# Peptides against a protein of PDB entry 5ZKO, part 37

Target 1, 44 residues: chain A of PDB entry 5ZKO
Amino acid sequence: SASNPRKFSEKIALQKQRQAEETAAFEEVMMDIGSTRLQAQKLR

## One batch from the design tools (peptide; made by RFdiffusion4, then SolubleMPNN)

Design b2_p15_4_s4 (from b2_p15_4, 11 letters changed)
Fold by OpenDDE base, seed 5:
Structure b2_p15_4_s4 (fold): chain B 44 residues (1-44), chain C 44 residues (1-44), chain A 15 residues (1-15)
Amino acid sequence: as target 1 above (44 residues)
Amino acid sequence: as target 1 above (44 residues)
Amino acid sequence: MSRIQRLQEEIAELE
């Protein structure tokens, strides 16, 4: 029915938000690792 | 430095938790869709 | 397909 796709639209939007937040957190960790590696290299 | 691996380990653990929560939410939505489909089929 | 794409396809099948 026409109402079923609509009621799930919010759940899909929330799922997209969760995915984006996970990706952002992942990229932050990767950036910190990269910076730490570069710093360690420069100090050698 | 020796302190860096420890702080990163905590960030990685948190990242795994986020991924698990996203997965759980995804599976819940998929289950709801399946239940809705089954119900619609039975009512036809 | 991504998880989001799979969800969208399953929802479209309900129509």
Scores: peptide ipSAE 0.370, ipTM 0.781, DockQ to the pose 0.074
Fold by OpenDDE base, seed 4:
Order: sequence, then C-alpha cells, then structure tokens
Structure b2_p15_4_s4 (fold): chain B 44 residues (1-44), chain C 44 residues (1-44), chain A 15 residues (1-15)
Amino acid sequence: as target 1 above (44 residues)
Amino acid sequence: as target 1 above (44 residues)
Amino acid sequence: MSRIQRLQEEIAELE
C-alpha cells in the first residue's frame, strides 16, 4: 500500500547521513595530504 | 617526514571500511524494498 | 545516479 514510501524515509535519511560522514572523512584525509605536501615543500 | 605514508595507510583503511559499511547498509535497504515489493504483489 | 537517487527511484516504484 501507499505507506511503503513512509516506511523507508528514515532509512533514506540514515543513508544520506552515512554518505555525508564518509564524504567528510574523505575530505579530511585529502586535507591532511595537502598539508603534508605543503610542509614537505617548505623543507625542500 | 617519511613517516607520513604509514599514518595515511591507517586512514585509508578506515575509509575503505566506512565505504564497505555504507555499501552494506545500502544493499540492506534495497533488499527491504525488494521484499516489500514482493509482498505488495502477493496482495494484489 | 547516486545510491540515494537509486533508492528514491525504487521507493517511487512502490507507489
């Protein structure tokens, strides 16, 4: 019945949150790499 | 210094784990949708 | 399509 979409709304919201957290963690790693690269360049 | 790759290896491993967990959660939701669809069809 | 978009499409098909 028509109540199926409502049943999944919370699961979709949780999936969106997981994706956002993964993205944030990825960006943090990329920033750390960038910072490390900059430090390495300063010491050359 | 050269100890950077080791520090990143752990972060990359953690990122891979996060991605795997997100994938597992996604697949679970897709399975639930499939099961729901099957149930709905049986009642039609 | 993203995973979220795929989920949304599958849910829409249940309607």
Scores: peptide ipSAE 0.371, ipTM 0.781, DockQ to the pose 0.069
Fold by OpenDDE base, seed 1:
Structure b2_p15_4_s4 (fold): chain B 44 residues (1-44), chain C 44 residues (1-44), chain A 15 residues (1-15)
Amino acid sequence: as target 1 above (44 residues)
Amino acid sequence: as target 1 above (44 residues)
Amino acid sequence: MSRIQRLQEEIAELE
């Protein structure tokens, strides 16, 4: 029935949001590591 | 500085938690889809 | 397939 895609559309949207948040958090950690590494190199 | 590993360990732990939550949410949606499919099949 | 693609495929199969 045509209603099934509508019932799951919000869940799909939420899943996309969670993936984006996970990716953003991962990138933040990687940026922090990169900044720390660069700082350590400058202090050597 | 020796404090860096601890700060990153917490961020990594949080990242693992986010991945687990994303996976759990995905599995929940897949289960709901499966249940809906089964219900639709029973009504045919 | 990505998780999203799998979900979309499963939903499409309900139609």
Scores: peptide ipSAE 0.370, ipTM 0.781, DockQ to the pose 0.069
Fold by OpenDDE base, seed 3:
Structure b2_p15_4_s4 (fold): chain B 44 residues (1-44), chain C 44 residues (1-44), chain A 15 residues (1-15)
Amino acid sequence: as target 1 above (44 residues)
Amino acid sequence: as target 1 above (44 residues)
Amino acid sequence: MSRIQRLQEEIAELE
């Protein structure tokens, strides 16, 4: 019986997109924390 | 200088939501794969 | 293994 890997390809693509967006959002938060820390140090 | 943990708490909450949504989507695809496998076995 | 890698392996096993 033919497996339908095509039916899952779109779901895999969407999952890759979600993972990339989550990673980008995480990195943005980490950059904000880093920037805040740097600003706090400069103002001391 | 007052750190604004509130601004980060909101970003952390959003990140937790994103992670939960990604996990739910992943589990849905895995279930669909499992169902497809079961159907293929039944039709053999 | 990443989630994507696990999905790809499970899909490959259907073939």
Scores: peptide ipSAE 0.373, ipTM 0.782, DockQ to the pose 0.071

Design b2_p15_5_s2 (from b2_p15_5, 10 letters changed)
Fold by OpenDDE base, seed 4:
Structure b2_p15_5_s2 (fold): chain B 44 residues (1-44), chain C 44 residues (1-44), chain A 15 residues (1-15)
Amino acid sequence: as target 1 above (44 residues)
Amino acid sequence: as target 1 above (44 residues)
Amino acid sequence: LLERRQQERTAELEA
């Protein structure tokens, strides 16, 4: 492997950040679904 | 919200895919670390 | 959830 061991912590930190960002995006999708469903229920 | 409810399943599926891809990227980083460590151990 | 899953995968790779 050509990877520098001194940069492993940085690589891991960046991947953790990306996973957190994808989780936040998922939560946003779920909130949008929830809000839309709530609005639809008010029209019933 | 301007979101179409008929596309919620597609949005969820897409976000699940993105989370899986970020997971795979994390695994790749960890495998690289593991391989590098194994190589370093052979040099001891 | 994600942290637990990452720990599980790390443990699997280290086994």
Scores: peptide ipSAE 0.231, ipTM 0.697, DockQ to the pose 0.087; fails the geometry check
Fold by OpenDDE base, seed 1:
Structure b2_p15_5_s2 (fold): chain B 44 residues (1-44), chain C 44 residues (1-44), chain A 15 residues (1-15)
Amino acid sequence: as target 1 above (44 residues)
Amino acid sequence: as target 1 above (44 residues)
Amino acid sequence: LLERRQQERTAELEA
């Protein structure tokens, strides 16, 4: 059975991209929460 | 504007779960590559 | 390694 290192590299790259996107999404959630809280504080 | 801390906590928890799932998926990819390589070595 | 663009996006959010 021939392993395909090019396909493996592609799979790894795509998975790393996905991990980075999920990290970014988490940071966005935290920023949204922070922004909402800050706005609430300003309106008091 | 009322912030909903319970909803925020839920959103954070869901996002952390997603990050963990993506990490696990990456590990699975690496294990699959390792297994394939090991099998190829055994067949030589 | 993550591609530069992905790293930059993450870094921008953390900064």
Scores: peptide ipSAE 0.235, ipTM 0.701, DockQ to the pose 0.094
Fold by OpenDDE base, seed 3:
Parts: structure tokens; sequence; C-alpha cells
Structure b2_p15_5_s2 (fold): chain B 44 residues (1-44), chain C 44 residues (1-44), chain A 15 residues (1-15)
């Protein structure tokens, strides 16, 4: 069973990228919610 | 602009779920790599 | 440890 360290590193890197994308999506959601809340405060 | 706190909480919860799923996928990748490495060690 | 590309995308969301 040939070890493919490059393939392992690529797999890890791709997975880390996906995690970062999900984190970014979460941050976007939070910003949208924050903006909505801020707007609601201004309208009071 | 009606605040929908329930909708916000749902959106956050769904995003947290996605983050957890990506984390689990990462852990699975790491386990697979670890198992491969362990197997390689046993074959030495 | 975040790659530069990941950091750049995060920064774009914060702008």
Amino acid sequence: as target 1 above (44 residues)
Amino acid sequence: as target 1 above (44 residues)
Amino acid sequence: LLERRQQERTAELEA
C-alpha cells in the first residue's frame, strides 16, 4: 500500500478549504442578521 | 422591517449544523489517513 | 492555520 503523502495533504487542504467556506458563510449570515438588527434599531 | 428572531435562530442553527458536518468529514479524512499510516507501519 | 486564500475570502465578507 503505497503511502501518498501528497494525496493526503491535498485531501486535508481541500477539507480545510471547505471548512473555511462554511465559516465564511456563517459570518455572512451573522452580518446579515446584524445589519437587520441595526436597521431595526434605527427605525425605533 | 419585522424582526424574525426565530428565523434568525433557525438560520444560525442550520449553519452550525453544516459546520459540524464539515468537521466530522475532516475527522473522517484524518482517521482514514491515520489508518493508512498504521497499516503501512505494520507492513514494515 | 488559515491559507491566504481563506483569509482573503473572510476579509471580503467583513468589508
Scores: peptide ipSAE 0.232, ipTM 0.698, DockQ to the pose 0.076
Fold by OpenDDE base, seed 2:
Structure b2_p15_5_s2 (fold): chain B 44 residues (1-44), chain C 44 residues (1-44), chain A 15 residues (1-15)
Amino acid sequence: as target 1 above (44 residues)
Amino acid sequence: as target 1 above (44 residues)
Amino acid sequence: LLERRQQERTAELEA
């Protein structure tokens, strides 16, 4: 039925969003690490 | 302190794992869609 | 939309 393709597209879209959110979370972690390292350098 | 780099690596590793899990979930969704499409083709 | 959000986040990281 025509409803199935639309549901599939919705599932794909939601999963792509989750991947993007995890990427953002990774970048945030890396930024925090970078900031901490920069602070440590300033104290040396 | 030497503990900070290790904690950073742990955070990175955990986040990489999450990204891999989300990728696997995406692949599962795509496999399910593919299987459904294949079944639909068999019925045509 | 998703690509736009990713671009925006990249831009924020570069700022």
Scores: peptide ipSAE 0.204, ipTM 0.680, DockQ to the pose 0.082

Design b2_p15_5_s3 (from b2_p15_5, 11 letters changed)
Fold by OpenDDE base, seed 5:
Structure b2_p15_5_s3 (fold): chain B 44 residues (1-44), chain C 44 residues (1-44), chain A 15 residues (1-15)
Amino acid sequence: as target 1 above (44 residues)
Amino acid sequence: as target 1 above (44 residues)
Amino acid sequence: LLLRQQQERTAELEA
């Protein structure tokens, strides 16, 4: 396959976007856990 | 929703697995780029 | 640059 630097840069950019989305999803999970714990504390 | 620590731990584990898979996919992209560059060097 | 781009996209999803 022809070495196309533009295509490589695009692949890298897309993959980094996916990694960022997974990180954001993890942060959302952790926030939900934190919120649930806080809510449980308030109800005690 | 009831605070189920087991369910939270499962969510965290699954999300960490997804992050690891995305990292592996990125490493594969970088390896392919490296291989292509090396091949181009050999053909010059 | 790649790290910055990744961080910016993450921040956009969190906003």
Scores: peptide ipSAE 0.243, ipTM 0.713, DockQ to the pose 0.068; fails the geometry check
Fold by OpenDDE base, seed 4:
Structure b2_p15_5_s3 (fold): chain B 44 residues (1-44), chain C 44 residues (1-44), chain A 15 residues (1-15)
Amino acid sequence: as target 1 above (44 residues)
Amino acid sequence: as target 1 above (44 residues)
Amino acid sequence: LLLRQQQERTAELEA
């Protein structure tokens, strides 16, 4: 197939979006855990 | 709910696995693009 | 690669 730079760039862009979404999901998880830990300390 | 460190660690581990999988998928995309570029150069 | 775009998408999800 002919090299299609536009299709390659699209594929890369979509993959980077997925990585960013997973990073954001990880940050949300860590925030939830952090808040739980802070609450536990306040109750001790 | 009681702080469950095991559950937190599991949640973190699963999220890190997802990030690693997305990275691997990106590397596969880049390898495919790289191989295509190399083939195109050989044909020129 | 595409660091800016990735950062922008991450920021959007965090907002």
Scores: peptide ipSAE 0.245, ipTM 0.712, DockQ to the pose 0.082
Fold by OpenDDE base, seed 3:
Order: structure tokens, then sequence, then C-alpha cells
Structure b2_p15_5_s3 (fold): chain B 44 residues (1-44), chain C 44 residues (1-44), chain A 15 residues (1-15)
């Protein structure tokens, strides 16, 4: 089968997008934790 | 609400696992590309 | 290009 660079590049790009989405989800988790900590601090 | 460090650590751990899974998926994609390239090279 | 796109999405969440 002929190597199709376009298909490979697309596959890489899609996977990198998924990695970015998971990173974004992680950042959201950290933001939620941060806000929770801040709220707890304000109540102390 | 009391900050529960255990719940936060669990949330972080789960998200890190997802990141690792996406990385593994990326590596698999790269392996497939590599094998395809190797096969193409052998046929040339 | 791809890295920039990833970083832009990350930056939007941090803003």
Amino acid sequence: as target 1 above (44 residues)
Amino acid sequence: as target 1 above (44 residues)
Amino acid sequence: LLLRQQQERTAELEA
C-alpha cells in the first residue's frame, strides 16, 4: 500500500487534538480544585 | 464545603491516566505509520 | 501550526 502522507498527517493531527482536549480537561479539573480551595480559604 | 484532598487527588490521577492513554494511542499511530513506511521501503 | 492550535485552546480555558 502506498504511504499517503496526507492521511498520516491527518491521523497525527487528530491525535494531537485529542491530547489537547485531555489537557484542557485536566486544566478544568485543576481550576475547579483551585476555586474550591479558594472558597475554603475564604470561609476560614 | 470542606476540601477533600482524597477526592482531588483521585480526580487528578484519573485525568493523568486519560492523558497517558491518549499518549499511548498516539504512539500506536506512530508505530503504524512507521511500519507502513518500512513496508513501502522494502517494496521499492 | 498544530502546537499553536493546541495552545490557543488551552489559553482560552485559562482566561
Scores: peptide ipSAE 0.228, ipTM 0.708, DockQ to the pose 0.078
Fold by OpenDDE base, seed 1:
Structure b2_p15_5_s3 (fold): chain B 44 residues (1-44), chain C 44 residues (1-44), chain A 15 residues (1-15)
Amino acid sequence: as target 1 above (44 residues)
Amino acid sequence: as target 1 above (44 residues)
Amino acid sequence: LLLRQQQERTAELEA
């Protein structure tokens, strides 16, 4: 039987992309919180 | 206007959970590849 | 390589 290293590398690459997207989403959440807090401070 | 720190902490917690799930999925991919390779070696 | 690529994409958001 032949293993498919090309398909394995593709799966790894796709999973790393998903991890990067989740990291980006976390950063977006933190930016939104920071922006909201800054807006609240300006309105005081 | 009142900021909602409880809702912010909830958003952070949910996003951290998603990051952990993506990490677990990556580990699963690596385990599957390792298992497949080990099986191929045993069949040789 | 893949870790580096992931880190580069994350760093792009922080820039």
Scores: peptide ipSAE 0.235, ipTM 0.709, DockQ to the pose 0.093

Design b2_p15_5_s4 (from b2_p15_5, 11 letters changed)
Fold by OpenDDE base, seed 5:
Structure b2_p15_5_s4 (fold): chain B 44 residues (1-44), chain C 44 residues (1-44), chain A 15 residues (1-15)
Amino acid sequence: as target 1 above (44 residues)
Amino acid sequence: as target 1 above (44 residues)
Amino acid sequence: LLQRRQQEETEQLQA
């Protein structure tokens, strides 16, 4: 079949976006946990 | 509310798993593209 | 590849 470099580039870009979204979700989880720990420390 | 360190650990582990799955999906995309390029080269 | 949509997701966490 004919090479589709544009379609390949699009597929790579979309996959990199998904990786970035999962990284963002991880950072959100870590921020929430960090905030909870800080709150617990202040309430002691 | 009471601290749930076990629940935090579980949340982190699940999020790391999601990141690994997205990395694997990216590698699959790159392998498919690489194979297509190699095939095109051989058919020239 | 530095995609604009990737940057937007990162910026939302800093706000």
Scores: peptide ipSAE 0.206, ipTM 0.705, DockQ to the pose 0.066
Fold by OpenDDE base, seed 4:
Structure b2_p15_5_s4 (fold): chain B 44 residues (1-44), chain C 44 residues (1-44), chain A 15 residues (1-15)
Amino acid sequence: as target 1 above (44 residues)
Amino acid sequence: as target 1 above (44 residues)
Amino acid sequence: LLQRRQQEETEQLQA
């Protein structure tokens, strides 16, 4: 059944939070990769 | 320690998959809300 | 692009 209308905003907020967390995790992975590449470049 | 360079693509792919799943979950929530609104409109 | 679309959808719900 459809969620209570009074909880729609809460559901949206929670989902937005999850998306933000996944974005942050992605950025962390990319920074790790970037750092690794930079280190490898310095060793060459 | 930095992930093995050969695993970078895998890490990126996994993170992209997670972001896609969260997007799909968001769209599902929005569709549920939209459907509820449409039903309420028909009852008015 | 995706973030913009989701933001627009959220704004439409608040109207």
Scores: peptide ipSAE 0.192, ipTM 0.689, DockQ to the pose 0.072
Fold by OpenDDE base, seed 1:
Structure b2_p15_5_s4 (fold): chain B 44 residues (1-44), chain C 44 residues (1-44), chain A 15 residues (1-15)
Amino acid sequence: as target 1 above (44 residues)
Amino acid sequence: as target 1 above (44 residues)
Amino acid sequence: LLQRRQQEETEQLQA
């Protein structure tokens, strides 16, 4: 069947974007945890 | 406010799982593209 | 080519 290189490149690009978004989300989780812990320490 | 280390670890674990799933999805995209290209080459 | 949004997210991780 016909391969579509442009469509393939688009799929790759979108998937790479999703990977980056998940990485960013992980960093956000870590930042949230860090902030919460820091606040808890300040309040003691 | 009360920090919950167990809940934090759970959030981290879930986010790491999502990262792994997105990586696997990328590999699947690449495999699909590769298979399609290989099939096209065989049919020529 | 990297998509614009991916580049932006990468930059955010470095900032």
Scores: peptide ipSAE 0.209, ipTM 0.709, DockQ to the pose 0.082
Fold by OpenDDE base, seed 2:
Structure b2_p15_5_s4 (fold): chain B 44 residues (1-44), chain C 44 residues (1-44), chain A 15 residues (1-15)
Amino acid sequence: as target 1 above (44 residues)
Amino acid sequence: as target 1 above (44 residues)
Amino acid sequence: LLQRRQQEETEQLQA
């Protein structure tokens, strides 16, 4: 039915959003680690 | 401390695993959609 | 639409 392609596209879009959220979460982790390393370096 | 680099590497590894899991979930969605499309094509 | 949604989510996580 004509509804199936739309539902498929929505499912793909939602999954791509989740991938982007996980990428953003990874970048946040790296930023936090980088900041911590910089702070530790300043204390040495 | 020597534990900090290890904890950072573990956190990065866990986040990379989550990204890989989301990629696998996306591929599963695409496979299901592809299979459904193929079945629909066979019925036409 | 998809790109906008992804950007908005990225901005929210970085704020």
Scores: peptide ipSAE 0.216, ipTM 0.704, DockQ to the pose 0.059

Design b2_p15_7_s1 (from b2_p15_7, 9 letters changed)
Fold by OpenDDE base, seed 2:
Formats: sequence, C-alpha cells, structure tokens
Structure b2_p15_7_s1 (fold): chain B 44 residues (1-44), chain C 44 residues (1-44), chain A 15 residues (1-15)
Amino acid sequence: as target 1 above (44 residues)
Amino acid sequence: as target 1 above (44 residues)
Amino acid sequence: STIEQLKQRIAELEA
C-alpha cells in the first residue's frame, strides 16, 4: 500500500514539538521551585 | 493555608498520563514507518 | 491552567 512520507514527517514533527513543550513546562516548574527555595533561604 | 494532597497527586498523575500518551503516539508513528519500510523491502 | 495550579501548590508546600 502507499506510504505517505510527508504525512509521517509532519506527525513526527508535531509529536516532537509536544514533547519539547512538555519538557519546557517541567523545567519551568522546577525553576520556580528552585527560586522559591532560594528566597526562603534568604529569609532565614 | 490548607493543602489538598489528594488533588495535587491526581493532577500529577494526569500529567504523567498525558506524557505517556504522547510518547505512545510518537512510538506508534515510528512503528508505522518501520512496518512500511519492512513491507517495501519484502516487495523488492 | 493545570500547570499553573501545580506550580502554586508546589510553591505553597516548599514555603
């Protein structure tokens, strides 16, 4: 049957984008936690 | 203020599920490409 | 958003 390489490449690109966005969101959360801890340390 | 550990854990679980689903979708695309390639090799 | 809610709850726990 016919392969559609372009459709596959588009799907891969979309999935890679979503994974990158998830990673970025996770890193943002971790950065916020880190900054909160740093602020707490300064207040002690 | 009051923490709601159960609600928090549920949201974390939901995020992990979403990540797993996105990974599975990516793997499905890669598998489809692989199977198509294998079929093409058999036809040659 | 869910992510912002998570960030807020985590911040509360870390304070």
Scores: peptide ipSAE 0.109, ipTM 0.595, DockQ to the pose 0.042
Fold by OpenDDE base, seed 4:
Structure b2_p15_7_s1 (fold): chain B 44 residues (1-44), chain C 44 residues (1-44), chain A 15 residues (1-15)
Amino acid sequence: as target 1 above (44 residues)
Amino acid sequence: as target 1 above (44 residues)
Amino acid sequence: STIEQLKQRIAELEA
């Protein structure tokens, strides 16, 4: 239908948002791991 | 505890898997859009 | 959530 392109665009936008959120969450965890490793390095 | 690194690694693996699944879901949507476009091209 | 569990585990390692 004529609405299909709009529906696809919405689905794509939502999926991109979810992917970006997952990436950001993972990066936050990696930053915390990095800081922990840095602290361990400083204490050695 | 001695089990902490193993459990932590498990959680990292799960997060990576989730990210990969989100990417795969996005690609599936893109394939559906692409196939629709290809069909439209063939019918023109 | 998995992310919160990861953050908690990291906090445990930092303690």
Scores: peptide ipSAE 0.108, ipTM 0.607, DockQ to the pose 0.041
Fold by OpenDDE base, seed 3:
Structure b2_p15_7_s1 (fold): chain B 44 residues (1-44), chain C 44 residues (1-44), chain A 15 residues (1-15)
Amino acid sequence: as target 1 above (44 residues)
Amino acid sequence: as target 1 above (44 residues)
Amino acid sequence: STIEQLKQRIAELEA
């Protein structure tokens, strides 16, 4: 079957987007945990 | 309410697993692209 | 989802 570089590049771009979304989700969770810790410290 | 570090740690671990799975999927795509390129070169 | 569950737990800690 013929190589389709455009299709491969599209698959790579989509996969990079998925990775970026997972990273953003992780960072959001960590930020929320950090905020909770900061609030707990303020109450001490 | 009480802080539950174990539960947070578990959820963070699960998120890291998801990131690892996405990385593995990316590597599979890259390997498939590499294999296709190698096959094309062999046919030249 | 795991993320939504984690957000919910964080919200509970902040309440």
Scores: peptide ipSAE 0.111, ipTM 0.611, DockQ to the pose 0.030
Fold by OpenDDE base, seed 5:
Structure b2_p15_7_s1 (fold): chain B 44 residues (1-44), chain C 44 residues (1-44), chain A 15 residues (1-15)
Amino acid sequence: as target 1 above (44 residues)
Amino acid sequence: as target 1 above (44 residues)
Amino acid sequence: STIEQLKQRIAELEA
């Protein structure tokens, strides 16, 4: 089969992007929890 | 909006699972690179 | 899958 380093590099970059997106999604969940807790504390 | 700690915990757990799966996928790719290179070296 | 495609591409590049 044909060697295509450029296409390989693209796929690696996409995998790294997916990993970063999963991290960002986790951070968003944690921020939502934090904001909710802060609101609850202010109401007390 | 309503505070729901149990639902937050579930969201965190699911997100951690997704993160781990993405990490495992990356590691699999890296292991395959290593094994392929090892085979190439042995053939020389 | 993306992973299988990557594995195949790796094999091609390292051959």
Scores: peptide ipSAE 0.094, ipTM 0.599, DockQ to the pose 0.040

Design b2_p15_8_s3 (from b2_p15_8, 11 letters changed)
Fold by OpenDDE base, seed 4:
Structure b2_p15_8_s3 (fold): chain B 44 residues (1-44), chain C 44 residues (1-44), chain A 15 residues (1-15)
Amino acid sequence: as target 1 above (44 residues)
Amino acid sequence: as target 1 above (44 residues)
Amino acid sequence: AELQQRQQARRTEAL
């Protein structure tokens, strides 16, 4: 069926989106940690 | 508090685990697509 | 590059 290539490309695209979302969440965590470290340094 | 570094490392570790799980899920999708292509080729 | 562009477009649409 000619619909299979489209379904596969959609599945790949959705999975790559999830990977990008997890990467963004990781970057947010690292930013929060960095901000916390900077605040702790300013209070010393 | 000396507990903050441990909490940060835990948060990083959990986020890296999620990224690895999403990568494994992507590899599974690609394997399924590859297997489907091989099957279609054998039937021709 | 095209795959990344399609991912960014979907993120922008979801906002």
Scores: peptide ipSAE 0.266, ipTM 0.695, DockQ to the pose 0.074
Fold by OpenDDE base, seed 3:
Structure b2_p15_8_s3 (fold): chain B 44 residues (1-44), chain C 44 residues (1-44), chain A 15 residues (1-15)
Amino acid sequence: as target 1 above (44 residues)
Amino acid sequence: as target 1 above (44 residues)
Amino acid sequence: AELQQRQQARRTEAL
């Protein structure tokens, strides 16, 4: 079975993309929380 | 609208779990690649 | 690592 380095690199790249997407989703969550906190502060 | 800190902490925890799962999936990919490389070396 | 992730994400989006 010929090691397909292209397939490995593709698999790594795809997985790194997923990690980046999860990081972006985390950043969005933090932004929403930050916005909510700021809004709560403005209402005080 | 009362800021629900519990809901924020839960959302953060869930997102951190997803990041950990994606990291574990990456480690699995790297292990599979490593195993494939080792097998290829043994066949030489 | 973050920079590489962003570069990879951009490449996959362009496909």
Scores: peptide ipSAE 0.292, ipTM 0.718, DockQ to the pose 0.082
Fold by OpenDDE base, seed 5:
Structure b2_p15_8_s3 (fold): chain B 44 residues (1-44), chain C 44 residues (1-44), chain A 15 residues (1-15)
Amino acid sequence: as target 1 above (44 residues)
Amino acid sequence: as target 1 above (44 residues)
Amino acid sequence: AELQQRQQARRTEAL
């Protein structure tokens, strides 16, 4: 069916979205660690 | 507590694992698309 | 990175 290319492009788009969400989640983890270190430094 | 660095390293490791799993899932999607295209070509 | 951004934008447009 002519819908196959559209379905494939949708699968690719959803998968790349998940990859970008995981990248954003990693950046959030790193920001939280940085903030915790800064807070600990201020308390010294 | 002295456990904070270890907990941070664990969080980073788990997040990097998730990123790698999403990359592998993307490669699987691309392989399936390639296989489907090859099958369609053989049926022509 | 730009391809990922474009695909994320498609999801936000659908909301």
Scores: peptide ipSAE 0.286, ipTM 0.702, DockQ to the pose 0.078
Fold by OpenDDE base, seed 2:
Structure b2_p15_8_s3 (fold): chain B 44 residues (1-44), chain C 44 residues (1-44), chain A 15 residues (1-15)
Amino acid sequence: as target 1 above (44 residues)
Amino acid sequence: as target 1 above (44 residues)
Amino acid sequence: AELQQRQQARRTEAL
């Protein structure tokens, strides 16, 4: 069956989107941790 | 409440694990595409 | 560059 370059490109794009979302989620986690630390510092 | 550095490190570790898993999934997608292309070439 | 463009395009579609 013919290579479906469109379907391959779509699969790649979906996977790259997932990686970008996981990166954003990581940044959110780091911001939350940073905010928690900043609050703890302000309360001292 | 005390900063829970252990909980923060755990959250970071879990998120890094997810990023690694998404990278592995991307590599798998690329291998599948590569294998499909190679098969198509062999059938010609 | 093409891969990055596709990432951005998909983000735009999700909005």
Scores: peptide ipSAE 0.288, ipTM 0.703, DockQ to the pose 0.080

